# Ledger of designs, part 96: peptides against a protein of PDB entry 4Z5W

Target 1, 305 residues: chain A of PDB entry 4Z5W
Amino acid sequence: IPDVFLELNKLWYFSAQSNLFNGEMPRSLSNSRSISLLSLRNNTLSGQIYLNCSAMTNLTSLDLASNSFSGSIPSNLPNCLRLKTINFAKIKFIAQIPESFKNFQSLTSLSFSNSSIQNISSALEILQHCQNLKTLVLTLNFQKEELPSVPSLQFKNLKVLIIASCQLRGTVPQWLSNSPSLQLLDLSWNQLSGTIPPWLGSLNSLFYLDLSNNTFIGEIPHSLTSLQSLVSKENAVEEPSPDFPFFKKKNTNAGGLQYNQPSSFPPMIDLSYNSLNGSIWPEFGDLRQLHVLNLKNNNLSGNIP

## One batch from the design tools (peptide; made by RFdiffusion4, then SolubleMPNN)

Design b2_p17_3_s3 (from b2_p17_3 with R2T Q14L A16T D17E)
Fold by OpenDDE base, seed 1:
Structure b2_p17_3_s3 (fold): chain B 305 residues (1-305), chain A 17 residues (1-17)
Amino acid sequence: as target 1 above (305 residues)
Amino acid sequence: STLPPSTELGGGILTTE
């Protein structure tokens, strides 16, 4: 990418995604005063990620996903006082979340999907201080770590939490009950154990629940049949709109189905590929907004209602 | 018999990549 952005003093939106750009990000781009939305995803950009946050005073959205960047996560990003959305998916950092992210009050949407992030305990302890954080995607990180169950963890404004395919151990953590605005929870493809907690049914905005491919035991909580978002449409909950798309991939190497917004996901309960027992509750019939109920590959018994 | 009509969406991993 040429170093000509100093002359583009009115450039508000720059998208150069899905090209063959290589080398480092231009210095004039990392110092742009005018840019609000920057997307360079799916290129071959390299070197360290550097942004001059003191210059980039209008930066609100950053998508650098699927690039060949190296080094540490930029610790100065919290100084970008208007920066709301960050997509750093598929950047091989091999790092922890910087401690400076405790101060990242502008942050609303963050993805590190498949970015070799380490230490989930530290990551969640840091990110809980981001009071405006609504969307958090941490898929394909933290390999074989334990999902922290520390009751003091609080994500009060969290609407979307995706921590899939991490081989995480532990249980569904009680601290998630402190996220009453949660709309989407994906903890699939882990090694989570114990029972599915009944308080999940108290999350009145939860329309998408994926706990599939774990080691959960016991009965399906009856409280899941009373999820208000799946009973009625009356909860006009403000949907999270991150400036990055989601992809549902069958395999890590396959192209996924693209979803531009979380609202594009069908209302779903997926509890498949666990060790759940007991009956299928007839009251799942009350979930009139539910599009997908997947209970396959469990130890369920009795009648199918 | 009282279950809502469900579409089997095959299992997949949600990412942003």
Scores: peptide ipSAE 0.463, ipTM 0.815, DockQ to the pose 0.196; fails the geometry check
Fold by OpenDDE base, seed 3:
Structure b2_p17_3_s3 (fold): chain B 305 residues (1-305), chain A 17 residues (1-17)
Amino acid sequence: as target 1 above (305 residues)
Amino acid sequence: STLPPSTELGGGILTTE
């Protein structure tokens, strides 16, 4: 990428995604005072990620996903006082979340999907201080770690939590009950155990629940038949979606279906590939907004309603 | 059977990559 961004003093949006750009990020771009939205996703950019947050006073969104960046996660990003959205998916950091992210009050959406992030306990302890955090994607990290169940963890404004395919151990953490605005929960493809907690049915905004491919036991909580967002069309307040799309991949190496907004996901309960027993509740018929109910590969019995 | 038709969209890994 040419080092010409100093001349582009009115540049607000720069998208150069899915090109063949190589080398380092231009210094003029890392010092741009005008840029608000920066996407360099799906290139071959390398070197250390460096942003001059004192210069980049208009930066609101950063997508650097699927690049060959090396080194540490930039600890100075919390100094970018308007930075809301970060996509660092598929950047091989081999690192923990920086302690400085405790101060990241502008942060609303964060993805580290497939970024070799380590220490989920530290990550969640840090990120709980991000009071404006609404979307958190941590898929394909923390391999074989234990999902913290510490009741003091609190994500008050969390709407989207995706921690899929981490081989995480533990149970569905009770601290998620402190997230009453949760709309999408994906904990699929882990080694989570115990029962599915009844308090999940109290998450009135929860329209997408994926607990598939775990080791859950016991009955399906009857409280899931009373999920308010699936009973009635609540006016989904069009809150600003993350500035990055989601991809549903059937295989880690396959192209996924693209979803530009979390609201574009079909309303779903997926409890498949567990060890759940008991009956399918007839009251699942009250979930008039539900599009997908997947209960396959369990130990369920009785009649299908 | 009051259950909605299951579309095969069940399963897969959500990513941003």
Scores: peptide ipSAE 0.455, ipTM 0.810, DockQ to the pose 0.200
Fold by OpenDDE base, seed 2:
Structure b2_p17_3_s3 (fold): chain B 305 residues (1-305), chain A 17 residues (1-17)
Amino acid sequence: as target 1 above (305 residues)
Amino acid sequence: STLPPSTELGGGILTTE
């Protein structure tokens, strides 16, 4: 990418995604006063990620996903006072979340999907201070760590939490009950154990639940038949979605189905590939908005309603 | 008999990449 952005003093949006760009991010781009949205996703860009937050006062969205960047996570990003959305997926950091992210009050959407992030306990302890955080994607990190169950963790405004394919140990954490606006929860492809907690059914906005491919035992909590978002067509307040798309991949190497917003996901309960027992509750028939109920590969018995 | 129709859309990993 040429270093010409100093002359582009009216540039508000720059998208150069899905090209063959290599080398470093241009210094003039890292100092752009006008740019609000920057997407360089799916290139071969390299070097250290650097942004001059004192210059980039209009920056609201940053997508650098699927590049060959190296080095540390930029600890100065909280100084970008308008920065809301960050996608750093598929960047090999091999790092912890910076402590400076405790001060990241502008942050609304963060993805580190498949970015070799370490220490989930520290990551969640830091990110809970991001009071405006609505979307958090941490898929394919924290390999074989323990999902912290510390009840003091609070993500009050969290709407989307995805921590899939981490081989995480532990249980469904009670601190998620402090997220009453949660719409999407994906904890699939872990080593989570215990019972599915009944308080999940109190998350009235929860329309997408994936707990598949874990080691959950016991009965399906009856409270899941009372998920209000699945009983009635709530007018999903079209809250501003993250400026980055989601992908549902069959495996780590496959191209995914693209979803431009969380509301584009089909309403789903996936509890498949666990050790759940007991009956299927007839009251799942009350979930008139439910598109996908996946209970396969469990120890369920009785009649299918 | 009262269950909603299941679609085979389960079992994928959600990412942003």
Scores: peptide ipSAE 0.443, ipTM 0.802, DockQ to the pose 0.211; fails the geometry check
Fold by OpenDDE base, seed 5:
Structure b2_p17_3_s3 (fold): chain B 305 residues (1-305), chain A 17 residues (1-17)
Amino acid sequence: as target 1 above (305 residues)
Amino acid sequence: STLPPSTELGGGILTTE
């Protein structure tokens, strides 16, 4: 990418995604006063990620996903006072989340999907201080770690939490009950155990639940038949979605189906590939907004209602 | 009441890549 952005003093949006750009980000781009949205996703950019936050006063969205960047996660990003959305997916950091992210009050959406992030306990302890954090994607990290159940963890404004395919141990953590605005929860493809907690049915905004491919036991909580978002079309206030797309991959190496917004996900309960027992509750028929109910590969018995 | 069909959409991993 040429170092010409100093002359582009009115440039608000720069998208150069899915090209063959290599080398480092140009210094004039890292010092741009005008850029609000920057996307360089799916290139071969390298070097250390550096942004001059004192110059980049208009930066609101950053997508650097699927690049060959090296070094540390930029600890100065909280100084970018308008930066809301960050996609750092598929950047091999091999790092922990910086302690400075405790001060990241502008942050609303963060993805580190498949970025070799380590220490889930430290990550969640840091990110709970981001009071405006609504979307958190941590898929394909934290290999074989334990999902922390520390009751002091609080994500009050969290709407989307995705921590899939981490081989995480532990149980569904009680601290998630402190996230009353949670709309989407994906903890699939882990080694989570215990029972599915009944308090999940109290999350009135929860329309998408994926607990598939775990080691859950016991009965399906009857409280899941009373999820208000699945009973009635409450107008989910279309809050601004993150500026990055989601992908549903059938496997880690497949191309995914693209979803531009979390609201584009079909309303779903997926409890497949567990060790759940008991009956299918007839009251699942009250979930008039439910598009997908997946209960396959369990130990369920009785009649199908 | 008829349950919605179980779709083979189970087991998909959500990412941003």
Scores: peptide ipSAE 0.448, ipTM 0.805, DockQ to the pose 0.223

Design b2_p17_3_s4 (from b2_p17_3 with R2T Q14H A16V D17E)
Fold by OpenDDE base, seed 3:
Formats: structure tokens, sequence, C-alpha cells
Structure b2_p17_3_s4 (fold): chain B 305 residues (1-305), chain A 17 residues (1-17)
């Protein structure tokens, strides 16, 4: 990428995703006063990620996903006082979340999908201080760690939590009950155990629940039949979605489906590939907004209602 | 059987192709 961004003093949006750009980030780009949205996703950019947050006073969105950046997660990003969205997916950091992220009050959406992030306990302890954090994606990190159950953890404004494919141990954490605005939960492809907690049915905004491919036991909580978002069409307030899309693979060999907004996911309960027992509750028939109920590969018995 | 690499095994939602 040429070092010409000093001349582009009116540049608000720069998208150069899915190109063949290599080398380092241009210094003029890292010092741009005008840029609000920066996307360089799916290139071969390298070196250390450095942004001059004192210069980049308009930066609101940063997508650097699928690049060859090296070194540490930039600890100075909280100094970018308008920075809301960060996509650092497929950047191999081999690092912990910086302690400075406790001060990241502008942060609304964060993804580290497949970024070799370590220490989930430290990550969640840090990120809980991000009072405006609504979307958190941590898929393909923390391999075989334990999902912390510390009741003091609190994500008050969390709407989207995705921590899939981490082989995480532990249980569905009680601290997640402190997230009453949660709309989408994906904890699939872990080693989570115990029972599915009944308080999940009290999450009135929860329209998408994926607990598939875990080691859950016991009965399906009857409270899941009373998920308000699946009973009634609440007008999901169109909150500003993350500036990055979501992807879900149906099968390992199929192209991923792209979802530009969390609201584009079909209303779903997926409890498949567990060790759940008991009956299917007839009251699942009350979930008039539910598009997908997946209960396959469990130990369920009785009649299908 | 060795579990395939976590990238090939794991479903779930992510933010990259």
Amino acid sequence: as target 1 above (305 residues)
Amino acid sequence: STLPPSTELGGGIHTVE
C-alpha cells in the first residue's frame, strides 16, 4: 500500500479487503486524522500493528483480519477514543489480551477468532471492564482451558457472545446471567459439562442458542420453552451491528454462510451432540418464532410432541 | 484417531472466511 494517506485528508472510509497487499501498514495511514473506517481484511500485510491513536482521532472501525501481522496486540488501542469495532481474526498473536483493554470504553465489538489468544480467565477479567462491549467473538482460542465460572464477572451490555471451538472445560457460567440483553450465545464445540442452567430461559432477548457438541447432561430446562424472543416478535431494536460479518459453516466441506448482522441468524436452539436425557417438552410448540430446533445425538426419550 | 486440527473440526460462528 503506498504511503499517500497524508494527501488524503478527507478520506473517511478505506476498504482494501481481499487484495494482494503485502508489507507493512503505511505510516501515513497509521497517522491518518480523517479515517473513520479502516478495513484491510484478507491481505498479506506484515510487521507490528501500530496505530498512532493521538493522530487517528476519527478511527471508529478497524478490520485487519486474515493478515500476517506479528508481535503483540497493540496495547495503545484504548487511546483511540472513538474506536468501537475491532476485527483481529486470523492474526496469529500468541498472546494474552493487554491489561490496557480495561480502559477501552469506546469498544463495542471485538473479534479475535482464531488469533492464538491465551488465558481466557485474564481475557474475560479484562474485557468485563469494557462497559460498552456488545459483541465478543473469541472462537478458536484458549485451547483446552477452563471457562471461568467466577460469579463476579459481569458483561452488562453483552448482546453477542461467541466462544466456539476452544475445547473449553467447565460449565455454563453463572456470570452470564448478568447479561440480560444477550441475543446470541454460541458455546458450541467445547468440552462443557454439567446441566444446562434454567436461568438461560430468563434471557428474554436470546433468540440464538448454540450449545451443540459439548458434554452436557440432564434434562433440557423447561424454561427454554418460555424464551420471550422466541414466543413473540419483539421488534429487536436495530442496534448498530458490528462492521464485520459473521460466518457459520454448516458442514466442514461447505462454504460458510455469511451473516452481515446478528439478526440475520435464524432463531435457533441447538443442543445437538450432547448427553441430554428426558423428554422433549410439548411447550416448545409455544416458540412461534423458532426456525431451528436441533436436539439430535442426545439420550432423549419419550414421544416427539 | 487424532482429532483433526481445531480449524477443521470446529463448527460455530467466526468473523472470517
Scores: peptide ipSAE 0.474, ipTM 0.811, DockQ to the pose 0.393
Fold by OpenDDE base, seed 2:
Structure b2_p17_3_s4 (fold): chain B 305 residues (1-305), chain A 17 residues (1-17)
Amino acid sequence: as target 1 above (305 residues)
Amino acid sequence: STLPPSTELGGGIHTVE
């Protein structure tokens, strides 16, 4: 990418996704006062990620996903006072979340999907201080770590939590009950154990639940039949979605289906590939908004209602 | 016979293809 962004003093949006760009990010781009939205996703850009946050006062969105960047996560990003959305998916950091992210009050949406992030305990302890954080994607990190169950963890404004394919141990953490606005939960493809907690049915905005491919035991909580978002057409207030799309993979070898917004996901309960027992509750028939109920590959018995 | 949970990785939601 040429170093010409000093002349582009009116540039608000720069998208150069899905090209063959290599080398480093241009220094003039890292110092742009005008740019609000920057996307360089799916290139071969390399070097250290550096942004001059004191210059980049209009930066609101950053997508650098699927690049060959190296080194540390930029600890100065919280100084970008308008930066709301960050996609750092598929960047091999081999790092922990910087402690400076405790101060990241502008942050609304963060993805580190497949970014070799380590220490989930530290990551969640840091990110809970991001009071405006609504979307958190941590899929394909934290390999074989334990999902923290610390009840003091609090994500008050969290709407989308995705921590899939981490081989995480532990249980569904009680601290998620402190996120009453949660709409989408994906904890699939882990080693989570214990029972599915009944308090999940109290998450009135929860329309998408994926707990598939875990080691859950016991009965399906009856409270899942009372998920209000699945009983009634709540007007899903189209809250500002992240500036990055989501991709659902059914398995490692499947191409991802693209979803531009969290609201584009079909209302779903997926509990497949567990060790759940007991009956299917007839009251699943009350979930009039439910598009997908996936209970396959469990130890369920009795009649299908 | 219930098939055991898949131990494969890479399923779920991502923000990149």
Scores: peptide ipSAE 0.448, ipTM 0.793, DockQ to the pose 0.899
Fold by OpenDDE base, seed 1:
Structure b2_p17_3_s4 (fold): chain B 305 residues (1-305), chain A 17 residues (1-17)
Amino acid sequence: as target 1 above (305 residues)
Amino acid sequence: STLPPSTELGGGIHTVE
């Protein structure tokens, strides 16, 4: 990418996605005063990620996903006082989340999907201090770690939590009950165990629940039949979606379906590929907004309602 | 007892193809 961004003093949006750009990010781009939205996703950019946050005073969105960047996660990003959205998916950091992210008050949406992030306990302990954090995607990290269950963890404004395909051990953590605004939860493709907790049915905004491909036991909590967002068309407050798309793979070999917004996901309960027992509650019929109920490959018995 | 399928890494939602 040429080092010409100093002359582009009115450049608000720069998208260079899905090109063949290589080398380092231009210094003039890292110092741009005008850029609000920067996307360099799906290139071959390399070197260390550096942003001059004191210069980049208008930066609100950063997408560097699917690049060959190396080194540490930039610890100075919290100094970008307007930076709301970060997509660092597929950047192989082999690192922990920086302690400086405790101060990242502008942060609303963060993805480290498939970024070789380590220490989920430290990551969640740090990120709970991000008071404006609404979307957190940590899929394909933390290999075989334990999902922390520390009740002091608080994500009060969290709307979307995705921690899939980490082979995480542990149980569904009680601290998620402190996230009453949670709309989408994906903990699929882990080694989570124990029972599905009844308090999940108290998450009145939860329209998408994926607990599939785990080791959950016991009965399906009856409280899931009373998920208010699935009973009634409450006006889903169209909260500003993250500036990055979501992808869902059904199978390892299938192309991912793209979802531009979390609201584009079908209302779903997926509990498939567990060891759940007992009956299917007939009160699942009260979930008039539910599009997908997936209970396959469990130990369920009795009548299908 | 159906063995839980081997946790094939790559299911769930992510933000990149």
Scores: peptide ipSAE 0.464, ipTM 0.811, DockQ to the pose 0.786
Fold by OpenDDE base, seed 5:
Structure b2_p17_3_s4 (fold): chain B 305 residues (1-305), chain A 17 residues (1-17)
Amino acid sequence: as target 1 above (305 residues)
Amino acid sequence: STLPPSTELGGGIHTVE
């Protein structure tokens, strides 16, 4: 990428995604006063990620996903006072979340999908201080760690939590009951155990629940038949979606379906590939907004209602 | 009982293709 961004003093949006750009980010780009949205996703950019936050006063969105960047996560990003959305997916950091992210008050949406992030306990302890954090995606990190159940963890404004394919141990953490605005939860493809907690049915905004491919036991909580968002069409206030798309693979060999917004996911309960027992509750028939109920590959018995 | 596919096969939602 050429070092010409000093002359581009009116450039608000720069998208150069899905090209063959190599080398480092140009110094003039890292000092741009005009850029609000920066996307360099799916290139071969390298070196340390550096942004001059004192110069980049208009930066609101940063997508650097699928690049060959090295070194640490930039600890100065909280100084970018308007930075809301970060996509660092598929950047191999081999690092922990910086302690400075405790001060990241502008942050609303964060993805580290498949970024070799380590220490889930430290990551959650840091990110709970981000009071405006609504979307958190941590899929394909923290390999074989334990999902912390510390009751003091508080994500009060969290709407989307995705921590899939981490081989995480532990149980569904009680601290998630402190997130009453939670709309989408994906904890699929882990080693989570115990029972599915009844308090999940008290999350009135929860329209998408994926607990599939775990080691859950016991009965399906009857409280899941009373999920308010699945009984009635609440007009979910269209909050501004993250500036990055979501991808879900239906099958291991299929291309991912793209979802531009969390609201584009079908209303779903997926409890498949567990060790759940007991009956299917007839009251699942009250979930008039439910599009997908997946209970396959469990130990369920009785009549299909 | 079909064993669940290994958790190593990487399902769930991500923000990259």
Scores: peptide ipSAE 0.454, ipTM 0.803, DockQ to the pose 0.792

Design b2_p17_4_s1 (from b2_p17_4, 7 letters changed)
Fold by OpenDDE base, seed 2:
Structure b2_p17_4_s1 (fold): chain B 305 residues (1-305), chain A 17 residues (1-17)
Amino acid sequence: as target 1 above (305 residues)
Amino acid sequence: SSSYITSVDPNEVERKP
């Protein structure tokens, strides 16, 4: 990418995704006062990620996903006072989240999917201080770590939490009950154990629940039949979507489905591939907005309602 | 098989440097 962005003093949107750009990010780009939206996703960019946050006063969205960047996660990103969305997916950091992210008050959406992030306990302890954090994607990190269950963790404004395919141990963390606005939860493809907690059914905005491919035992909590978002059409307030898409990776070589917004996911309960027992509650019939109920590969018994 | 959500396009052609 040419180092010409000093001349582009009116440039507010730069998208160069899915090209063959290599080398480092141009210094003039890292110092752009005008750029609000920056996407360099799916290139071969390398070196360290550096942004001059004191210069980049208009930066609101950053997508650097699927590049060959190296080094640490930029600890100065919280100084980018308008930076809301960050997609650092598929960048191999081999790092912990910087402590400075406790001060990241502008942050609304963060993805580190498949970025070799380590120490989930530290990551969640840090990110809970991000008061505006609504979307958190941590899929394919923290391999074989324990999902912290510390009740003091608070993600009050969290709408989307995705921590899938981490081989995480532990239980469904009680601190999620402190996220009453949670709409989408994906904890699939882990080694989570224990029972599915009844308080999940109190998350009135929860329309998408994926707990599949874990080691959950016991009965399906009856409270899941009372998920308000699945009983009635709540007017999904069109909350500002993260500037990065979501993808549902199927285990088949068939291409993943793209979802541009969390609201584009079909209302779903997936509890498949666990060790759940007991009956299917007839009251699942009350979930009139439910599109997908997946209970396959469990130890469920009784009548199908 | 169950699927999981990510922010990476699974069809994204790995651009090797």
Scores: peptide ipSAE 0.452, ipTM 0.863, DockQ to the pose 0.592; fails the geometry check
Fold by OpenDDE base, seed 5:
Structure b2_p17_4_s1 (fold): chain B 305 residues (1-305), chain A 17 residues (1-17)
Amino acid sequence: as target 1 above (305 residues)
Amino acid sequence: SSSYITSVDPNEVERKP
């Protein structure tokens, strides 16, 4: 990428995604006063990620996903006072989240999906201080770690939590009950155990629940039949979606399904591939907004209502 | 088939330089 961004004093949006750019980010780009949205996703960029936050005063969105960056996660990003969205997926950091992220008050959406992030306990302890954090994607990290259940963890404004395919151990953590605005939860493809907690049914905004491919036991909590978002069509306040899309993995070599906003996901309860027993509650018939109910590959019995 | 969510296409072919 040429070092010409000092001359581009009106450049607000720069998207160079899905090209063949190599080398480092040019110094003039890292010092741009005008850029608000920066996407360099899916290139072969290398070196250390460096942004001069004192210069980049308009930066609101950063997508550097699927690049060959090396070194540490840039600890100075919290100094970018308008930076809301970060996509660092598929960057092999082999690191922990920096302690400086405790001060990242502008942060609303963060993804480290498949970025070799380590220490989930430290990550969650740090990120809980991000009071404006609404979307957190941590899929394909923390391999074989334990999902912390510390009740003091608080994500008050969290709407989307995705921590899938981490081989995580533990149970559904009680601290999630402190997130009353939670709309989408994906904890699929882990090694989570115990029972599904009844308090999940108290999350009135929860319309998408994926607990599939775990080791859950016991009955399906009856409280899931009273999920308010699935009973009645609430006027979903159109909140600003993350500036990065979501992708649902397909088992076929065909590209993943893209979802541009959380509201584009079908209302779903997926409890498939567990060890759940008991009956299917007839009160699932009250969930008039539900599009997908997946209970396959369990130990359920009785009549189908 | 059960699938999980990411912020990038998990099947996106890395563009070799």
Scores: peptide ipSAE 0.413, ipTM 0.848, DockQ to the pose 0.629
Fold by OpenDDE base, seed 3:
Structure b2_p17_4_s1 (fold): chain B 305 residues (1-305), chain A 17 residues (1-17)
Amino acid sequence: as target 1 above (305 residues)
Amino acid sequence: SSSYITSVDPNEVERKP
């Protein structure tokens, strides 16, 4: 990418995604005062990510996903006072989240999906201080770590939590009960154990629950039949979505399904590929908004209601 | 088969340099 952005003093949107750009991010771009939205996703950009946050005062959205960047996560990003959305998916950092992210009050949406992030305990302890954080995607990180169950963790404004395919150990953490606005939870493809906690049914905004491909035991908690968002339509608060889309992996060589906003996901309960026992509750019939109930590959018995 | 959510297409062809 040429170093010409100093002359582009009116440039507020720069999207150069899905090209063949290589080398480093040009210094003039990292110092742009005008840019609000920057996407360089799916290129071959390399080197250290550096943004001059004191210059980049208009930066609101940053998508650098699927590049060959190296080194540490930029610890100065919290100084970008308007930066709301960050997509750093598929950047091989091999790093922990910087402590400076405790001060990242502008942050609303963060993805590190498949970015070789380490230390989930530190990551969650840091990110809980981001008061405006609504969307957190941490899929394909923290390999074989333990999902912390520390009751002091609080994500009060969290709406979307995705920590899938991490081989995480532990149980469904009680601290998630402190997230009453949670709409979408994906903890699939882990090694989570224990029972599915009844308090999940108290999350009145939860319309998408994926606990599939874990080692959960016991009965399906009856409280899941009382998920208010799945009983009635009235609670679907349309809120601002992340600037980055979501993708659901297909097992076919065809591309993933793209979802531009969380509300584009069908209302779903997926508990498949566990060791759950007992009956299917007939009160699942009360979930009039439910589109997908997936209970396959469990030890369930009795009558299908 | 169960599928997980990401913020990028997991089947996106890696652009090699």
Scores: peptide ipSAE 0.434, ipTM 0.845, DockQ to the pose 0.587
Fold by OpenDDE base, seed 1:
Structure b2_p17_4_s1 (fold): chain B 305 residues (1-305), chain A 17 residues (1-17)
Amino acid sequence: as target 1 above (305 residues)
Amino acid sequence: SSSYITSVDPNEVERKP
């Protein structure tokens, strides 16, 4: 990418995604005062990620996903006072979340999906201080770590939590009960154990629950039959979605489904591929908004209601 | 089909240098 962005003093949106750009991000781009939205996703950019946050005062969205960047996660990003959305997916950092992210008050949406992030306990301890954090995607990180169950963890404004395919050990964390605005939870493809906690049914905004491919035991909590978002059409106020889309991997050679907003996901309960026992509650019939109920590959018995 | 959510297209063609 040429070092010409000083001349582009009116450039508000720069998208150069899915090209063949290589080398480092040009210094003039890292110092752009005008850019609000920057997407360089799916290139071969390399070197250390550096942004001059004192210069980049208009930066609101940063998508650097699927690049060959190296080094540490930029600890100065919290100094980008308007930066709301960060997509650092598929960047091999081999790092922990910087402690400076405790001060990242502008942050609303963060993805480190498949970015070799380490120490989930530290990551969650840090990110709980991000008061405006609504979307957190940490899929394909934290290999075989333990999902912390520390009750003091608090994500008050969290709406979307995705920590899938990490081989995480532990239980469904009690601290999620402190996230009453949670709409989408994906903890699939882990090694989570214990019972599914009844308090999950108290999350009135929860319309998408994926706990599939874990080691959960016991009965399905009856409280899941009373998930308010699945009983009645909530007038889902279209809340501002993250500037990055979500993708659901299909097992078929067919392309991943893209979901531009969390609300684009079909209302779902997926508890498949666990060791759940007991019966299917007849009261699942009360979930009139439910599109997908997946209970396959469990130890369930009795009649299908 | 067992699937999980990511923020990257699983079919995104890896750009080789």
Scores: peptide ipSAE 0.425, ipTM 0.846, DockQ to the pose 0.591

